# Peptides against a protein of PDB entry 5TUV, part 158

Target 1, 107 residues: chain A of PDB entry 5TUV
Amino acid sequence: KEVIDRLRYLKAEIEDLELKERELDQQKLWLQQSIKNVMDDSINNRFSYVTHEDICNCFNGDTLLAIQAPSGTQLEVPIPEMGQNGQKKYQINLKSHSGPIHVLLIN
Target 2, 107 residues: chain B of PDB entry 5TUV
Amino acid sequence: AQECQNLEVERQRRLERIKQKQSQLQELILQQIAFKNLVQRNRHAEQQASRPPPPNSVIHLPFIIVNTSKKTVIDCSISNDKFEYLFNFDNTFEIHDDIEVLKRMGM

## One batch from the design tools (peptide; made by RFdiffusion4, then SolubleMPNN)

Design b2_p24_5_s1 (from b2_p24_5 with T1M N6K T22Y T23V)
Fold by OpenDDE base, seed 1:
Structure b2_p24_5_s1 (fold): chain B 107 residues (1-107), chain C 107 residues (1-107), chain A 24 residues (1-24)
Amino acid sequence: as target 1 above (107 residues)
Amino acid sequence: as target 2 above (107 residues)
Amino acid sequence: MIVTEKVTVTLGEPGKPINLKYVD
């Protein structure tokens, strides 16, 4: 019957798609690890930086803070809450576990 | 018929996930390329200058950029070991990662 | 991404973009 044939076809296709999705998942993990390896390379790490000019070319007209921190640093941005003065508080919390955090004012 | 429809929905769901994962992989590839280009640029620049840039003139990866109004008042509390930072803003802000910066730089 | 809930992210993780915006 047409319905039975369609069901069989769909089941087979879904099975193929499952395999494809797993393949993509593995590729993602591999590529993420590859990037980490490249960035952690001593020579690459030495030259892994941008300049103030680079940043200024990317953004215009605002106050720019550059915050450099070790990989793995936790960034927390809470929901704005009302302060004592009835003003919303906008916050950024950073916590590093492996090294100091550096802050630069760009403009 | 109902079973067929259910499988059609499942098929479409998987196809969309696969599409999303393919896009994510493409982004990762571009990120790796951009990083390599950055390293090459910096190596060449330092060779021409015959010296590395001053420590406080560059921003090492990984980093984030905080963009806010010129009128925004920013307060910062820092731990003794500089492992923890608390930023307070009296207005809204945007955060961009290093990957976004590299993209804007055309790397 | 517009911040509508508490956001916790980690720096330096490939494939995990950080793009946040506070809005009123």
Scores: peptide ipSAE 0.534, ipTM 0.910, DockQ to the pose 0.882
Fold by OpenDDE base, seed 3:
Structure b2_p24_5_s1 (fold): chain B 107 residues (1-107), chain C 107 residues (1-107), chain A 24 residues (1-24)
Amino acid sequence: as target 1 above (107 residues)
Amino acid sequence: as target 2 above (107 residues)
Amino acid sequence: MIVTEKVTVTLGEPGKPINLKYVD
């Protein structure tokens, strides 16, 4: 039957797609680990920084805060809620577990 | 016929996931390249200057950039050990990670 | 990404972008 043949074809194709997806997942994991290794390298880590000028060239006309924190630092951004004066509250919560957080005002 | 339709829906779902994962993988590759370029730039710059930059003049990875209006009032509460930060803004803001900054820098 | 729900993310994880925007 034609329907049976179509079913067989679709099942075979889905199986091939499953293999492709698993391959991509594996490649992602390996690349993520590779990036970590590159960033954790002592020489690369020494030179893993940007300057104030770099940041200013990326953004225009606004207040810029640079927040440096250790890898693994948790960043929480809650839903804005009304404050005491009827003003919406916009918040950023940071929690580090491995070292201090540094904040720089760029402009 | 219904079974064929179900499998075709599944096929399309998997194709879309594969497409998304391929895009994510490409982004990871670009991130790694950008980081390597950043390191190379900084190494060259320090060689030319014959000294490292001042400690407080650079922003080490990982970091985020908070962009808000110059009129925005920002309050910050900091723990004694500088492991916890609470920022309050009276207006909206944007957060950009270091990867986005490297992209804008052309790395 | 526009913040439409409470967001909790971790810094320094490759392949996990942190680009957020508060909206009025």
Scores: peptide ipSAE 0.540, ipTM 0.910, DockQ to the pose 0.883
Fold by OpenDDE base, seed 4:
Structure b2_p24_5_s1 (fold): chain B 107 residues (1-107), chain C 107 residues (1-107), chain A 24 residues (1-24)
Amino acid sequence: as target 1 above (107 residues)
Amino acid sequence: as target 2 above (107 residues)
Amino acid sequence: MIVTEKVTVTLGEPGKPINLKYVD
């Protein structure tokens, strides 16, 4: 009887968990859309930037490139492979479909 | 007994997924808050300065930061329309998105 | 995240963080 009771409990709990998971999925979708809406707002978009100082305060000691690109830009980072010259290749490939990419050297 | 064990495994799997989804949701909330704080900061700063920042002094979202050694040689190939970029590095690098920057900024 | 395989990501998508690192 203990096993039977446990089975009943587990089945009921799993059903509740299924509902909870679906709820969270919907909340995620809603929030993602909300963020997009907030960022696309004209006023927010006007002020959606960081400064060189901001970046420098976040990082130190190395070369920093800031690459600004439109939302939806594809970033490809291949695995490091040995090049023809015997040196490993480290690459970043960017492809935008909606606007130009802008690169800034911070330091 | 075996059915009970199977359901226990299923329950635990669902609980873990729910936990992960809750964490992801919280992260999204924090992202939105950070963005709003950024906008507010910039609005206030521009008001105090009585002018917007110089165009090339800021990095607009979305962006990524590439961090590499000062010794790293960087080669960049750009398409005519600036929609496609190919970066070649002779050494390792790190990529951080705008959300990471906002976190480091304390937004 | 350490790059161990080819990574293709999209900029500006909420909830999809980009944190990559090349290592030797």
Scores: peptide ipSAE 0.538, ipTM 0.911, DockQ to the pose 0.895
Fold by OpenDDE base, seed 2:
Structure b2_p24_5_s1 (fold): chain B 107 residues (1-107), chain C 107 residues (1-107), chain A 24 residues (1-24)
Amino acid sequence: as target 1 above (107 residues)
Amino acid sequence: as target 2 above (107 residues)
Amino acid sequence: MIVTEKVTVTLGEPGKPINLKYVD
């Protein structure tokens, strides 16, 4: 029956797609590790920075804070809620486990 | 048949996930390239200047950029070891990671 | 990404973008 044939075809295709998806997942993991290795290289790490000018060229008009922190630093942004003074609270919470956090005011 | 329709839906769902994962892989590749280009740029610049940049003149990766109005009042609480930061804003803000900055820089 | 719920992310993780925006 045509329906049976279609079902078999679809099942076979889905199986192929599952394989493809797993392949992509593996490739992602490898690429992520590759990037980490490149960034952790001593020479690359030494030169892994941007300048104030670089940042200013990327953004304009407003106050810019650059927050540098060690890899693995946790960033938490809570849901905006009304404060006790009747004003919404906008917050950023940072927690580093391996080193100090450094903040630069760009403009 | 209902089963055929269900498999068609699943097939389409998987195709979309695969497409998304392919895009994510492309982004990772671009990130790696951008980082290498950044390192090359900085290495060349320091060679030309015969010195590294001043410590407080650059932002080391990883970092984030916080963009907010110039009228925004920013309060920052810092732990003694500078491992924990709490930022309070009286207005909205945007956060951009270093990857986006590198993209905007054309790396 | 517009912040509609509490967000917890980690800096320096490849392939995990951090692009957030508070809105009124």
Scores: peptide ipSAE 0.542, ipTM 0.909, DockQ to the pose 0.890

Design b2_p24_5_s2 (from b2_p24_5, 7 letters changed)
Fold by OpenDDE base, seed 1:
Structure b2_p24_5_s2 (fold): chain B 107 residues (1-107), chain C 107 residues (1-107), chain A 24 residues (1-24)
Amino acid sequence: as target 1 above (107 residues)
Amino acid sequence: as target 2 above (107 residues)
Amino acid sequence: MIVTENVVKTLGTPGEPIHLITTD
């Protein structure tokens, strides 16, 4: 039956797509590791920075905080909820396990 | 047939995921290029200046940028070892990562 | 990304973008 043939074809195609998706997943991991290696290189690491001017050129007007932290630092942003005084709490929690966090006020 | 329809839906779902993963891989490549361009820029700049920039004048990767209104009151609690930060805002804020900054810089 | 749930992210992970917006 034509339906049976269509089912067989679709199943075979889905199997091929599964292989392709796994290939892409592996490529992602490879590229992520490659980027980490490049960034962790001593020479590259020495020059891996932006300036205040760079940041100011990317944003305008509002208060800008730059927060530098070691790779692997955990960033938590909870849902804004009402505090005890009735004011919504907008929060950022940062936790590093490998080094200090540094904060700069840009403007 | 219902089974045929189910497989066609699955096929389409996988095709869309593959497309998304391909796009993500392209973005990773661009991120690596942007980083290399940043390093090259900074190396050249320091060569011209014959010195590194002052330590508090630059933001080292990785970092995030917090953007909020000039009227926003920001309170910060810091652990003794500076490994943990708690920011409290009395209004909304937006967070951008270093990769977005590099994109905006045209790297 | 609009923060509609508690968000946890990790800095310095290539391919894992962080763009968060809190709303009133």
Scores: peptide ipSAE 0.651, ipTM 0.917, DockQ to the pose 0.913
Fold by OpenDDE base, seed 5:
Structure b2_p24_5_s2 (fold): chain B 107 residues (1-107), chain C 107 residues (1-107), chain A 24 residues (1-24)
Amino acid sequence: as target 1 above (107 residues)
Amino acid sequence: as target 2 above (107 residues)
Amino acid sequence: MIVTENVVKTLGTPGEPIHLITTD
């Protein structure tokens, strides 16, 4: 029957897709680790920076803060909710576990 | 049959996830290239200048850029160990990570 | 990305670029 054949086909295809998805997940992890290794290289790390000029070329017209933090730092941006004084709270929370955070005013 | 329809929905869901993951892998590859180009640029620049840039003139990865109006008042609370930062803004802001900045730089 | 929910991200980890926008 056509339905039976279709079911068999779909089940087989889904199984293949599951394998493909797992393969992609593995590849992602390997690539992420590869990038981390490259970034952690002593020479690469020494030169892993941008300049004020770089930032100014990418952005214009407003106040620019550059916040440098160690890898692994957690960035939290909550929903802007109303404060007690009726003002919305626009905030950024940063938590580092391995070193200090540094803030630079670019513009 | 209903089972056939259910499997077709599952198949489509898996196909979409696979597509997304493939795109993510491509993004990671581009990030590797961008980082390599950044390092190369900086190495060459320092060689030409025969000196490293001033310490406070560069922003080391990883970082984020906060863009807000020049009229925005920014308050910052810092822990004693400088591991935790709380930024409060009286207006809206945008955040860009280092990856996006490298893209804008054409790396 | 417009912030419509609490956003938590880890810096320094390769992945999707971050562009967050808070709105009025």
Scores: peptide ipSAE 0.631, ipTM 0.917, DockQ to the pose 0.904
Fold by OpenDDE base, seed 4:
Structure b2_p24_5_s2 (fold): chain B 107 residues (1-107), chain C 107 residues (1-107), chain A 24 residues (1-24)
Amino acid sequence: as target 1 above (107 residues)
Amino acid sequence: as target 2 above (107 residues)
Amino acid sequence: MIVTENVVKTLGTPGEPIHLITTD
């Protein structure tokens, strides 16, 4: 019957898709590690920076803070909530475990 | 048949996940390319200038950019070891990562 | 992404973009 044939086809296709998905998962892991290796390379690390001009060219008209932190630094942005004084709190929490955080005011 | 419908739903879910993963992989590839282009640009620039940029004029990866109004009051609490930062804003802000900056730079 | 809940992100992780917007 058509239904039986469709079921067989769908099952076979799902198996193929499962293999494809697993392949993509492995490729992601590989590429992530590859990028880390490239970034951690001594020569690349030496030149892994942007300038103030670069940032200013990307953004205009506002106050810009550049926050440099070690890889693995945890960034927390809580949902804005009313403070005790009736003002909403807009916060950024940063926690590094491997090195100091550096903050630059761009403009 | 219900079984056929179930499998079709599963098939569609897998196809959507695969599409998402393919897109994520492409983004990773572009990130790697952008980083390599950044390194190449900086190497060339330093060669032309015959010196590295001033230490305080560059932002090393990884970093984030916080964009807020010129009128926003920003308070910052910092730990003694500079491993922990707490930023308080009296207004809304936007955070962009280094990859977005590289994209905007055309890397 | 608009912050509608507490957000925790990690810097320097390839494939994990950070784009956050707080709103009134």
Scores: peptide ipSAE 0.648, ipTM 0.917, DockQ to the pose 0.913
Fold by OpenDDE base, seed 3:
Structure b2_p24_5_s2 (fold): chain B 107 residues (1-107), chain C 107 residues (1-107), chain A 24 residues (1-24)
Amino acid sequence: as target 1 above (107 residues)
Amino acid sequence: as target 2 above (107 residues)
Amino acid sequence: MIVTENVVKTLGTPGEPIHLITTD
């Protein structure tokens, strides 16, 4: 009887958790859209940038490339594999569909 | 009893997923706050300077930062329309997004 | 994230972080 009651309780709770998870998924989507709307606002967009100094303050000692691209740009990083010359290939592929990509060398 | 244990495991798994999703939502909220803080900073700075920054002195969102050794040789192939970029590195690299930068900036 | 498979990401998607590390 106790086991039966526990089973019933667990099943009911799991059902509630399923609903909660779906609710969170929807909230994520709505929040994502809200953020996009804020970022796409003309005034906010005008001031949505960082400086070279900002980047330099965040990182030290290495070569830093800043790559700016339109939202929706696809970034592909393949598994590093050996080339025919025995040298491993480390690669980044970028593909934009809505505008040009801009690259800056920070340091 | 075994069924009860199975359901308890399932319950715990769902609880953990829910916890993760709740955390992700909080991160989204923080991202929105960080962005608003960035906008405010830049608006204030431009007001004091009475001019916008030079176009090539700032990195507009969205962007990524590629960090690699000073010794790394980087080759870049660019399409004519600058919609496609191919970077080849002779060594390892690390990629960070703009949100991480904002966090490091304390936004 | 350490790149152990081909990774495809999209820039400008809130809540979809991009942090990738290639290793030897």
Scores: peptide ipSAE 0.649, ipTM 0.917, DockQ to the pose 0.908

Design b2_p24_5_s3 (from b2_p24_5, 10 letters changed)
Fold by OpenDDE base, seed 4:
Parts: sequence; structure tokens; C-alpha cells
Structure b2_p24_5_s3 (fold): chain B 107 residues (1-107), chain C 107 residues (1-107), chain A 24 residues (1-24)
Amino acid sequence: as target 1 above (107 residues)
Amino acid sequence: as target 2 above (107 residues)
Amino acid sequence: MVVTEKVVRTLGTPGEPIDLKYVD
């Protein structure tokens, strides 16, 4: 019957899709590691920077802070809740475990 | 049949996940290319200038950019070791990572 | 992305973009 045939087809396709999804997961992990390796290369690391001009060309009109931190630094942004003084809280929390954080005012 | 319908839903869900993962892989590839282009640009620029840029004129990866109004008051609390930062803003802000900057730079 | 819940991110992780904003 048509329904039975459809069930068989769907089950077979789902099995193939499971394999494809696992393949993509592995490829992602591989590529992530590849990128890390490229960035950690001594020569690449030496030249892994942008200039103030680069940043200014990407943004305009407002205050720009550049926060450089070691890889692995944790960024926490809470929801904007009301503070004790009755105004909304807008916060950024940064915690590094491997080195100091550096802040630059761009404009 | 209900089973057929359930499998159709599962099939569609898996197809969407696969599509998303394929897109994520493409983004990772583009990130790697952008980084390599950045390195190449900087190497060439330093060769032309015959010197590295001033140390405080560049922002090393990884970094984030905080964009807020010029009227925004920013308070920053820093730990003694500079491993922990707490930023308080009296207004809204935007955060953009280094990858987005590279995209905007056309890397 | 508009912050509607507490967001935690890690800098320097490929494939994990940080694009956040507060909105009134």
C-alpha cells in the first residue's frame, strides 16, 4: 500500500539524514580546530590585528570601545533589569582566566 | 497514518538542522578566509611601512567592539590583575565581535 | 540579537558569533 511504501521510504531517508548530520558535526569540529590552529600559528598571530582606522570605517557616530582579551575569556551580558536607583541596568561582565583584558577607546 | 505523519515531521526537522549546519560550516570557512586575508593585508602593510604599527594603535584578536551613544556614561570596575571587568552603561549598547568587523572590512 | 535573556559567550571560539544589543 502507498502508506506502507511511504513509511519505508521515510525510514530509509531519515537514516541517511542521520548519517549526514553526524558528518556535518564532525566537519564542524574539524574546521573549528583548524581555525584555532591557524590563529595560533606564530606568524599568523603576529599579524592578527585590526587598526583604529579599520574599526572607525566599520562604525560611525558613536562611542566605540575595543575590548581585547585572551581566547577563552567569558563574556556575560545580563538582561536589562531595573537597578536600585530605578533605572535599567546595562552591563557587560568579562572574566579572563589566562591573561589581562585590554580596553581601548576608539572614538 | 499517524506514524507516517510523525516521520514526515522528523524528516523535515532533520532537513532543517542539516541546512543550518551546512550554513554554519560555510560561515566558518568564510571566517578562516577572512582571517587569512587579514594576515596577508597586515604583512603587506608592514612591509611597505618597513616597521610594525605602534603597539597601542592596533587591536589584537580576539576582541569585541562595544558601540554606544556618545552620551552614554560608562562606568568600569577592574580587578587588580585586570582579569575581571565590569562595565555599567546608563543606556543601551551593541556588541560586535572581531568576525563581524572582518566582514565589514571586506576581508 | 536583542538581549532577552542572560547571555554568556566565550571570546575566540570559532563558529560562536557574538552579536548582541540592548534595546529600550
Scores: peptide ipSAE 0.626, ipTM 0.917, DockQ to the pose 0.889
Fold by OpenDDE base, seed 2:
Structure b2_p24_5_s3 (fold): chain B 107 residues (1-107), chain C 107 residues (1-107), chain A 24 residues (1-24)
Amino acid sequence: as target 1 above (107 residues)
Amino acid sequence: as target 2 above (107 residues)
Amino acid sequence: MVVTEKVVRTLGTPGEPIDLKYVD
């Protein structure tokens, strides 16, 4: 039947797509590792920085905080909740496991 | 048939995921290129200046940028070892990572 | 991305962008 043929065709195509998706997942992992290796290289790491001017050129004239932390630092941004004083709380939680966090006021 | 329709939906879902993953891979490639360009720029700049930049004049990767109004009151609680930070804002803010900065820099 | 749920991210992970925004 035509329906049966269509089913077989679709199932075969989905199987091919599953293979393709897994391939892409692996490629992502390899590329991520490649980037990490490049960034962790001693020479590259030495020069892996931006300037205050770079930041200012990227953003408008609001308050800009630059927070530098070791790779692997965890960032948590909770759902805004109403505080006890009736004001919404907007928070950033940072936890580093390998080194200190540095904060710079850009403007 | 209902089963055919279900498989067609599944097929389309997988196609969209594949498209998204392909785009993500492209972004990763661009990130790696941008990083290498950044390193090259900084190496050249330091060679011309015959010295490294002052330690507090640059922001080392990885970092995030917090953008908020100049009127926003920011409170920061820091652990003794500076491994944990809690930021409290009385108004909304935006967070952008170093990759976004490199993009905006045209790297 | 507008924060509508608790967001957890890790710095220094390529391919995992951090683009967050609180809204009123």
Scores: peptide ipSAE 0.625, ipTM 0.915, DockQ to the pose 0.892
Fold by OpenDDE base, seed 1:
Formats: C-alpha cells, structure tokens, sequence
Structure b2_p24_5_s3 (fold): chain B 107 residues (1-107), chain C 107 residues (1-107), chain A 24 residues (1-24)
C-alpha cells in the first residue's frame, strides 16, 4: 500500500537525518575545542588583542566601553525592572572566577 | 494518513535543524580564520614597531563592547578583587562580542 | 537580540555569540 511504503520511506530518511545531525553535533564540539586550543596557544594568546582604533572603526557616535575578562566569565543581563524612581533599570552583571575584569572607555 | 503527516513534520524539523547547524559550523570556521588573521596582523605590526603596544592601548580577547548613547549615565560597582562588576545604565545599551568586532574589522 | 528575558552568557566560548540590546 502506498501509505505503508511512504511510512517506511520516511522512517528510513528520518533515521539518516538523525545520524547526520549527530555528526554535525560532534563536528561542532571538535571545532569549538580546536578554536580553544588555538586561542590558548602561548604565541597566539600573546597577540590576541584589538586596538582602540579597531573598535572605533567598528562603531560610531556612541559611548563605547570595552570589557575584557577571562574566558568563562559569566555575563548576566536581567529583564529591565522599575526602580524606586519609577524608571527602568538597565543592568549588566559580570562575574569572573579566574581573574580580574578590566574596563576601558574607548569613545 | 496522520502518521505520514506526523513524520513529514518531523522530517522537516530535522532538516531545518541540520541547516542551522551547518551554518553554525561555517561561522566557527570563519571565526577561527579571523582569529588567526588577527594574530598575524598584530605580530607583524609589533615587528615593524620593534615593540609591543602599551598595556592599556589594546583590548585582549575575550571581551565585549558595550555601546550606548553619549547621554547615558553609567554607574559601576566593583568588588575588591575586581572579579565582579555591576553596571547600571539609565538608558538602553547594546552588547557585542569580540567575534562581531573581528567580523567588522574584516579579519 | 532584544532582551525580553533574563540573559546569561559566557565570555570566550566559540560558537556562542553575544549580541544583545535593551529596547524601550
């Protein structure tokens, strides 16, 4: 029957797609680790920086803060809530577990 | 049949996820290339200058950029060890990571 | 990405972009 044949075909295809998706998941993990290894290399790490000029070339006309922190630092941005004065609060919370955080005013 | 329809939906869902994951992998590859290009640029620049840049003139990876209006008032609370930062803004802001910066730099 | 819920991110994780904005 056509329906039975279609069901079998779809099930087989879904199985193949599942395998493909798992393959992609593994590739992502591998590539993420590869990037980490490259960035953690002593020579690469020494030169892993941008300049103030670089940042200014990327953004215009606003106040720019550059916040440098160790890898693994947690960034939290809460939902804006009303303050005591009835104005919305906009916040950024940063928590590092391995080193100090550095803030630079760029523009 | 209803079973066929259910499997068709599942098939399409998996196809879309696969497409998204393929795109994510491509972005990771580009990210790795961009980082390597950044390192090469900086290494060459320091060789030409015969000295490293001043410590506070560069932003080391990883970092984020906070972009806000010139009129925005920013308050910052810092822990004694500089491991924790709390930023308060009286207006909206944007956050961009280092990868976005590298993209805009053309790395 | 417009912040419509609490956002938590980790710096330095490849493949996990941070692109956020508050909107009035």
Amino acid sequence: as target 1 above (107 residues)
Amino acid sequence: as target 2 above (107 residues)
Amino acid sequence: MVVTEKVVRTLGTPGEPIDLKYVD
Scores: peptide ipSAE 0.626, ipTM 0.916, DockQ to the pose 0.875
Fold by OpenDDE base, seed 5:
Structure b2_p24_5_s3 (fold): chain B 107 residues (1-107), chain C 107 residues (1-107), chain A 24 residues (1-24)
Amino acid sequence: as target 1 above (107 residues)
Amino acid sequence: as target 2 above (107 residues)
Amino acid sequence: MVVTEKVVRTLGTPGEPIDLKYVD
Protein backbone atom coordinates (compact mmCIF):
# COMPACT_ATOMS: atom_id res chain seq x y z
CA LYS B 1 0.00 0.00 0.00
CA GLU B 2 0.94 3.57 -0.49
CA VAL B 3 0.05 3.95 3.15
CA ILE B 4 2.89 1.69 4.15
CA ASP B 5 5.36 3.74 2.18
CA ARG B 6 3.99 6.93 3.68
CA LEU B 7 4.34 5.51 7.15
CA ARG B 8 7.93 4.57 6.52
CA TYR B 9 8.65 8.02 5.20
CA LEU B 10 7.03 9.76 8.13
CA LYS B 11 8.78 7.61 10.68
CA ALA B 12 12.12 8.28 9.07
CA GLU B 13 11.48 11.99 8.96
CA ILE B 14 10.40 12.10 12.57
CA GLU B 15 13.59 10.32 13.51
CA ASP B 16 15.61 12.94 11.68
CA LEU B 17 13.69 15.71 13.35
CA GLU B 18 14.32 14.16 16.72
CA LEU B 19 18.03 14.23 16.04
CA LYS B 20 17.81 17.84 14.96
CA GLU B 21 15.93 18.79 18.09
CA ARG B 22 18.54 17.17 20.28
CA GLU B 23 21.24 19.01 18.42
CA LEU B 24 19.50 22.30 19.05
CA ASP B 25 19.11 21.45 22.71
CA GLN B 26 22.83 20.88 23.01
CA GLN B 27 23.59 24.09 21.19
CA LYS B 28 21.35 25.97 23.58
CA LEU B 29 23.17 24.56 26.57
CA TRP B 30 26.49 25.46 25.02
CA LEU B 31 25.43 29.01 24.30
CA GLN B 32 23.97 29.44 27.75
CA GLN B 33 27.23 28.34 29.29
CA SER B 34 29.17 30.57 26.95
CA ILE B 35 27.14 33.57 27.97
CA LYS B 36 27.57 32.74 31.63
CA ASN B 37 31.31 32.51 31.15
CA VAL B 38 31.38 35.88 29.47
CA MET B 39 29.32 37.46 32.20
CA ASP B 40 31.39 35.89 34.95
CA ASP B 41 34.62 37.23 33.53
CA SER B 42 36.11 39.64 36.02
CA ILE B 43 36.40 42.54 33.63
CA ASN B 44 33.00 42.01 32.09
CA ASN B 45 31.41 41.64 35.49
CA ARG B 46 32.92 44.93 36.57
CA PHE B 47 31.19 46.71 33.72
CA SER B 48 27.95 44.76 33.62
CA TYR B 49 25.58 47.52 34.64
CA VAL B 50 23.09 50.03 33.34
CA THR B 51 22.45 53.54 34.59
CA HIS B 52 19.34 55.23 35.85
CA GLU B 53 19.34 57.22 32.65
CA ASP B 54 19.39 54.03 30.62
CA ILE B 55 16.31 52.78 32.40
CA CYS B 56 14.49 56.07 32.16
CA ASN B 57 15.11 56.15 28.44
CA CYS B 58 13.49 52.76 28.09
CA PHE B 59 10.28 53.56 29.94
CA ASN B 60 7.90 56.48 30.16
CA GLY B 61 6.03 58.15 32.96
CA ASP B 62 5.72 55.35 35.47
CA THR B 63 7.15 54.24 38.76
CA LEU B 64 10.17 52.11 38.05
CA LEU B 65 11.75 49.74 40.51
CA ALA B 66 15.06 48.19 39.71
CA ILE B 67 15.60 44.94 41.54
CA GLN B 68 19.11 43.58 41.39
CA ALA B 69 19.69 40.09 42.68
CA PRO B 70 22.23 37.31 42.37
CA SER B 71 21.98 34.94 39.48
CA GLY B 72 19.77 32.07 40.43
CA THR B 73 17.34 34.18 42.39
CA GLN B 74 13.86 32.80 42.13
CA LEU B 75 11.00 35.01 41.05
CA GLU B 76 7.43 34.04 41.74
CA VAL B 77 4.41 35.88 40.49
CA PRO B 78 1.19 34.35 41.71
CA ILE B 79 -2.16 34.72 40.10
CA PRO B 80 -4.10 37.66 41.44
CA GLU B 81 -6.21 36.78 44.41
CA MET B 82 -8.95 38.65 46.11
CA GLY B 83 -7.94 40.30 49.32
CA GLN B 84 -9.94 40.67 52.47
CA ASN B 85 -11.23 44.01 51.28
CA GLY B 86 -12.31 42.56 47.97
CA GLN B 87 -9.42 44.02 46.04
CA LYS B 88 -7.10 41.97 43.92
CA LYS B 89 -3.65 41.35 45.28
CA TYR B 90 -0.73 41.72 42.95
CA GLN B 91 2.46 40.23 44.28
CA ILE B 92 6.07 39.53 43.53
CA ASN B 93 8.04 37.05 45.57
CA LEU B 94 11.81 36.92 45.37
CA LYS B 95 14.08 34.38 46.98
CA SER B 96 17.84 34.49 46.74
CA HIS B 97 20.09 31.72 47.91
CA SER B 98 23.49 33.30 47.50
CA GLY B 99 23.27 36.96 48.36
CA PRO B 100 21.17 39.96 49.21
CA ILE B 101 18.66 41.56 46.92
CA HIS B 102 18.91 45.27 46.20
CA VAL B 103 16.05 47.53 45.25
CA LEU B 104 16.35 50.95 43.67
CA LEU B 105 13.59 53.40 42.95
CA ILE B 106 14.34 54.93 39.60
CA ASN B 107 11.54 57.48 39.44
CA ALA C 1 -4.75 5.38 7.95
CA GLN C 2 -5.19 6.85 11.38
CA GLU C 3 -1.60 6.03 12.20
CA CYS C 4 -0.45 8.06 9.23
CA GLN C 5 -2.46 11.02 10.40
CA ASN C 6 -1.09 10.71 13.90
CA LEU C 7 2.46 10.71 12.61
CA GLU C 8 1.78 13.74 10.48
CA VAL C 9 0.56 15.58 13.53
CA GLU C 10 3.65 14.52 15.43
CA ARG C 11 5.83 15.62 12.55
CA GLN C 12 4.27 19.05 12.53
CA ARG C 13 4.62 19.38 16.28
CA ARG C 14 8.31 18.60 16.09
CA LEU C 15 8.82 21.02 13.24
CA GLU C 16 7.28 23.79 15.29
CA ARG C 17 9.43 23.00 18.30
CA ILE C 18 12.53 23.02 16.14
CA LYS C 19 11.57 26.37 14.72
CA GLN C 20 11.07 27.77 18.19
CA LYS C 21 14.39 26.44 19.38
CA GLN C 22 16.17 27.92 16.39
CA SER C 23 14.69 31.27 17.26
CA GLN C 24 15.77 30.91 20.85
CA LEU C 25 19.32 30.24 19.76
CA GLN C 26 19.32 33.37 17.68
CA GLU C 27 18.11 35.35 20.66
CA LEU C 28 20.89 33.94 22.81
CA ILE C 29 23.46 35.10 20.30
CA LEU C 30 21.94 38.55 20.28
CA GLN C 31 21.92 38.62 24.06
CA GLN C 32 25.61 37.85 24.15
CA ILE C 33 26.34 40.56 21.63
CA ALA C 34 24.24 43.05 23.54
CA PHE C 35 26.05 42.27 26.75
CA LYS C 36 29.44 42.70 25.15
CA ASN C 37 28.34 46.00 23.71
CA LEU C 38 27.18 47.12 27.13
CA VAL C 39 30.52 46.25 28.66
CA GLN C 40 32.35 48.09 25.93
CA ARG C 41 30.19 51.17 26.37
CA ASN C 42 30.73 51.26 30.09
CA ARG C 43 34.45 50.71 29.85
CA HIS C 44 34.74 53.57 27.42
CA ALA C 45 32.56 55.83 29.51
CA GLU C 46 34.56 55.22 32.66
CA GLN C 47 37.78 55.82 30.79
CA GLN C 48 36.47 59.15 29.58
CA ALA C 49 35.33 60.13 33.05
CA SER C 50 38.46 58.72 34.66
CA ARG C 51 36.30 57.29 37.41
CA PRO C 52 33.62 54.70 38.00
CA PRO C 53 30.05 55.79 38.45
CA PRO C 54 28.66 56.24 41.93
CA PRO C 55 27.61 52.89 43.34
CA ASN C 56 23.96 53.77 43.77
CA SER C 57 23.67 55.30 40.34
CA VAL C 58 23.91 52.04 38.44
CA ILE C 59 22.08 48.73 38.37
CA HIS C 60 24.22 45.66 38.09
CA LEU C 61 23.13 42.62 36.15
CA PRO C 62 21.16 40.54 36.61
CA PHE C 63 18.15 42.64 37.41
CA ILE C 64 14.51 43.11 36.67
CA ILE C 65 12.52 46.26 36.22
CA VAL C 66 9.09 46.58 37.73
CA ASN C 67 6.96 49.15 36.00
CA THR C 68 3.76 50.38 37.60
CA SER C 69 1.59 53.45 37.78
CA LYS C 70 2.67 56.48 39.74
CA LYS C 71 -0.44 55.96 41.80
CA THR C 72 0.36 52.40 42.71
CA VAL C 73 1.01 51.76 46.36
CA ILE C 74 3.85 49.36 46.88
CA ASP C 75 4.43 47.49 50.09
CA CYS C 76 7.55 45.48 50.63
CA SER C 77 8.33 42.85 53.21
CA ILE C 78 11.98 42.01 53.53
CA SER C 79 13.81 39.32 55.43
CA ASN C 80 16.53 40.24 57.86
CA ASP C 81 19.22 38.96 55.54
CA LYS C 82 17.63 40.59 52.50
CA PHE C 83 17.42 37.23 50.78
CA GLU C 84 13.65 37.29 50.57
CA TYR C 85 11.41 40.03 49.30
CA LEU C 86 7.65 40.16 49.12
CA PHE C 87 6.16 43.00 47.13
CA ASN C 88 2.51 43.86 47.29
CA PHE C 89 0.94 46.16 44.76
CA ASP C 90 -2.52 47.63 44.86
CA ASN C 91 -2.53 47.84 41.09
CA THR C 92 -1.19 46.03 38.06
CA PHE C 93 2.47 46.01 37.13
CA GLU C 94 4.87 44.85 34.47
CA ILE C 95 8.17 43.04 34.86
CA HIS C 96 10.99 43.37 32.37
CA ASP C 97 14.34 41.64 32.57
CA ASP C 98 17.76 43.06 31.87
CA ILE C 99 17.89 41.55 28.41
CA GLU C 100 14.81 43.43 27.35
CA VAL C 101 16.32 46.61 28.72
CA LEU C 102 19.46 46.06 26.69
CA LYS C 103 17.34 45.60 23.61
CA ARG C 104 15.50 48.83 24.27
CA MET C 105 18.83 50.55 24.77
CA GLY C 106 19.87 49.46 21.33
CA MET C 107 22.76 47.36 22.50
CA MET A 1 3.12 37.70 28.88
CA VAL A 2 -0.03 38.15 30.88
CA VAL A 3 -0.05 36.30 34.15
CA THR A 4 -2.88 33.80 34.02
CA GLU A 5 -1.26 31.23 36.24
CA LYS A 6 1.47 31.17 38.81
CA VAL A 7 4.73 32.09 37.16
CA VAL A 8 8.13 30.98 38.35
CA ARG A 9 11.30 32.37 36.82
CA THR A 10 14.98 32.46 37.63
CA LEU A 11 17.09 35.58 37.29
CA GLY A 12 20.32 35.45 35.40
CA THR A 13 19.59 32.50 33.19
CA PRO A 14 20.31 33.23 29.56
CA GLY A 15 17.56 32.16 27.26
CA GLU A 16 14.86 32.36 29.88
CA PRO A 17 13.22 35.71 29.42
CA ILE A 18 11.16 37.39 32.07
CA ASP A 19 8.41 39.47 30.56
CA LEU A 20 5.36 39.50 32.74
CA LYS A 21 2.44 41.70 33.50
CA TYR A 22 -0.73 41.84 35.44
CA VAL A 23 -3.69 43.23 33.64
CA ASP A 24 -7.12 44.32 34.72
Scores: peptide ipSAE 0.627, ipTM 0.917, DockQ to the pose 0.882

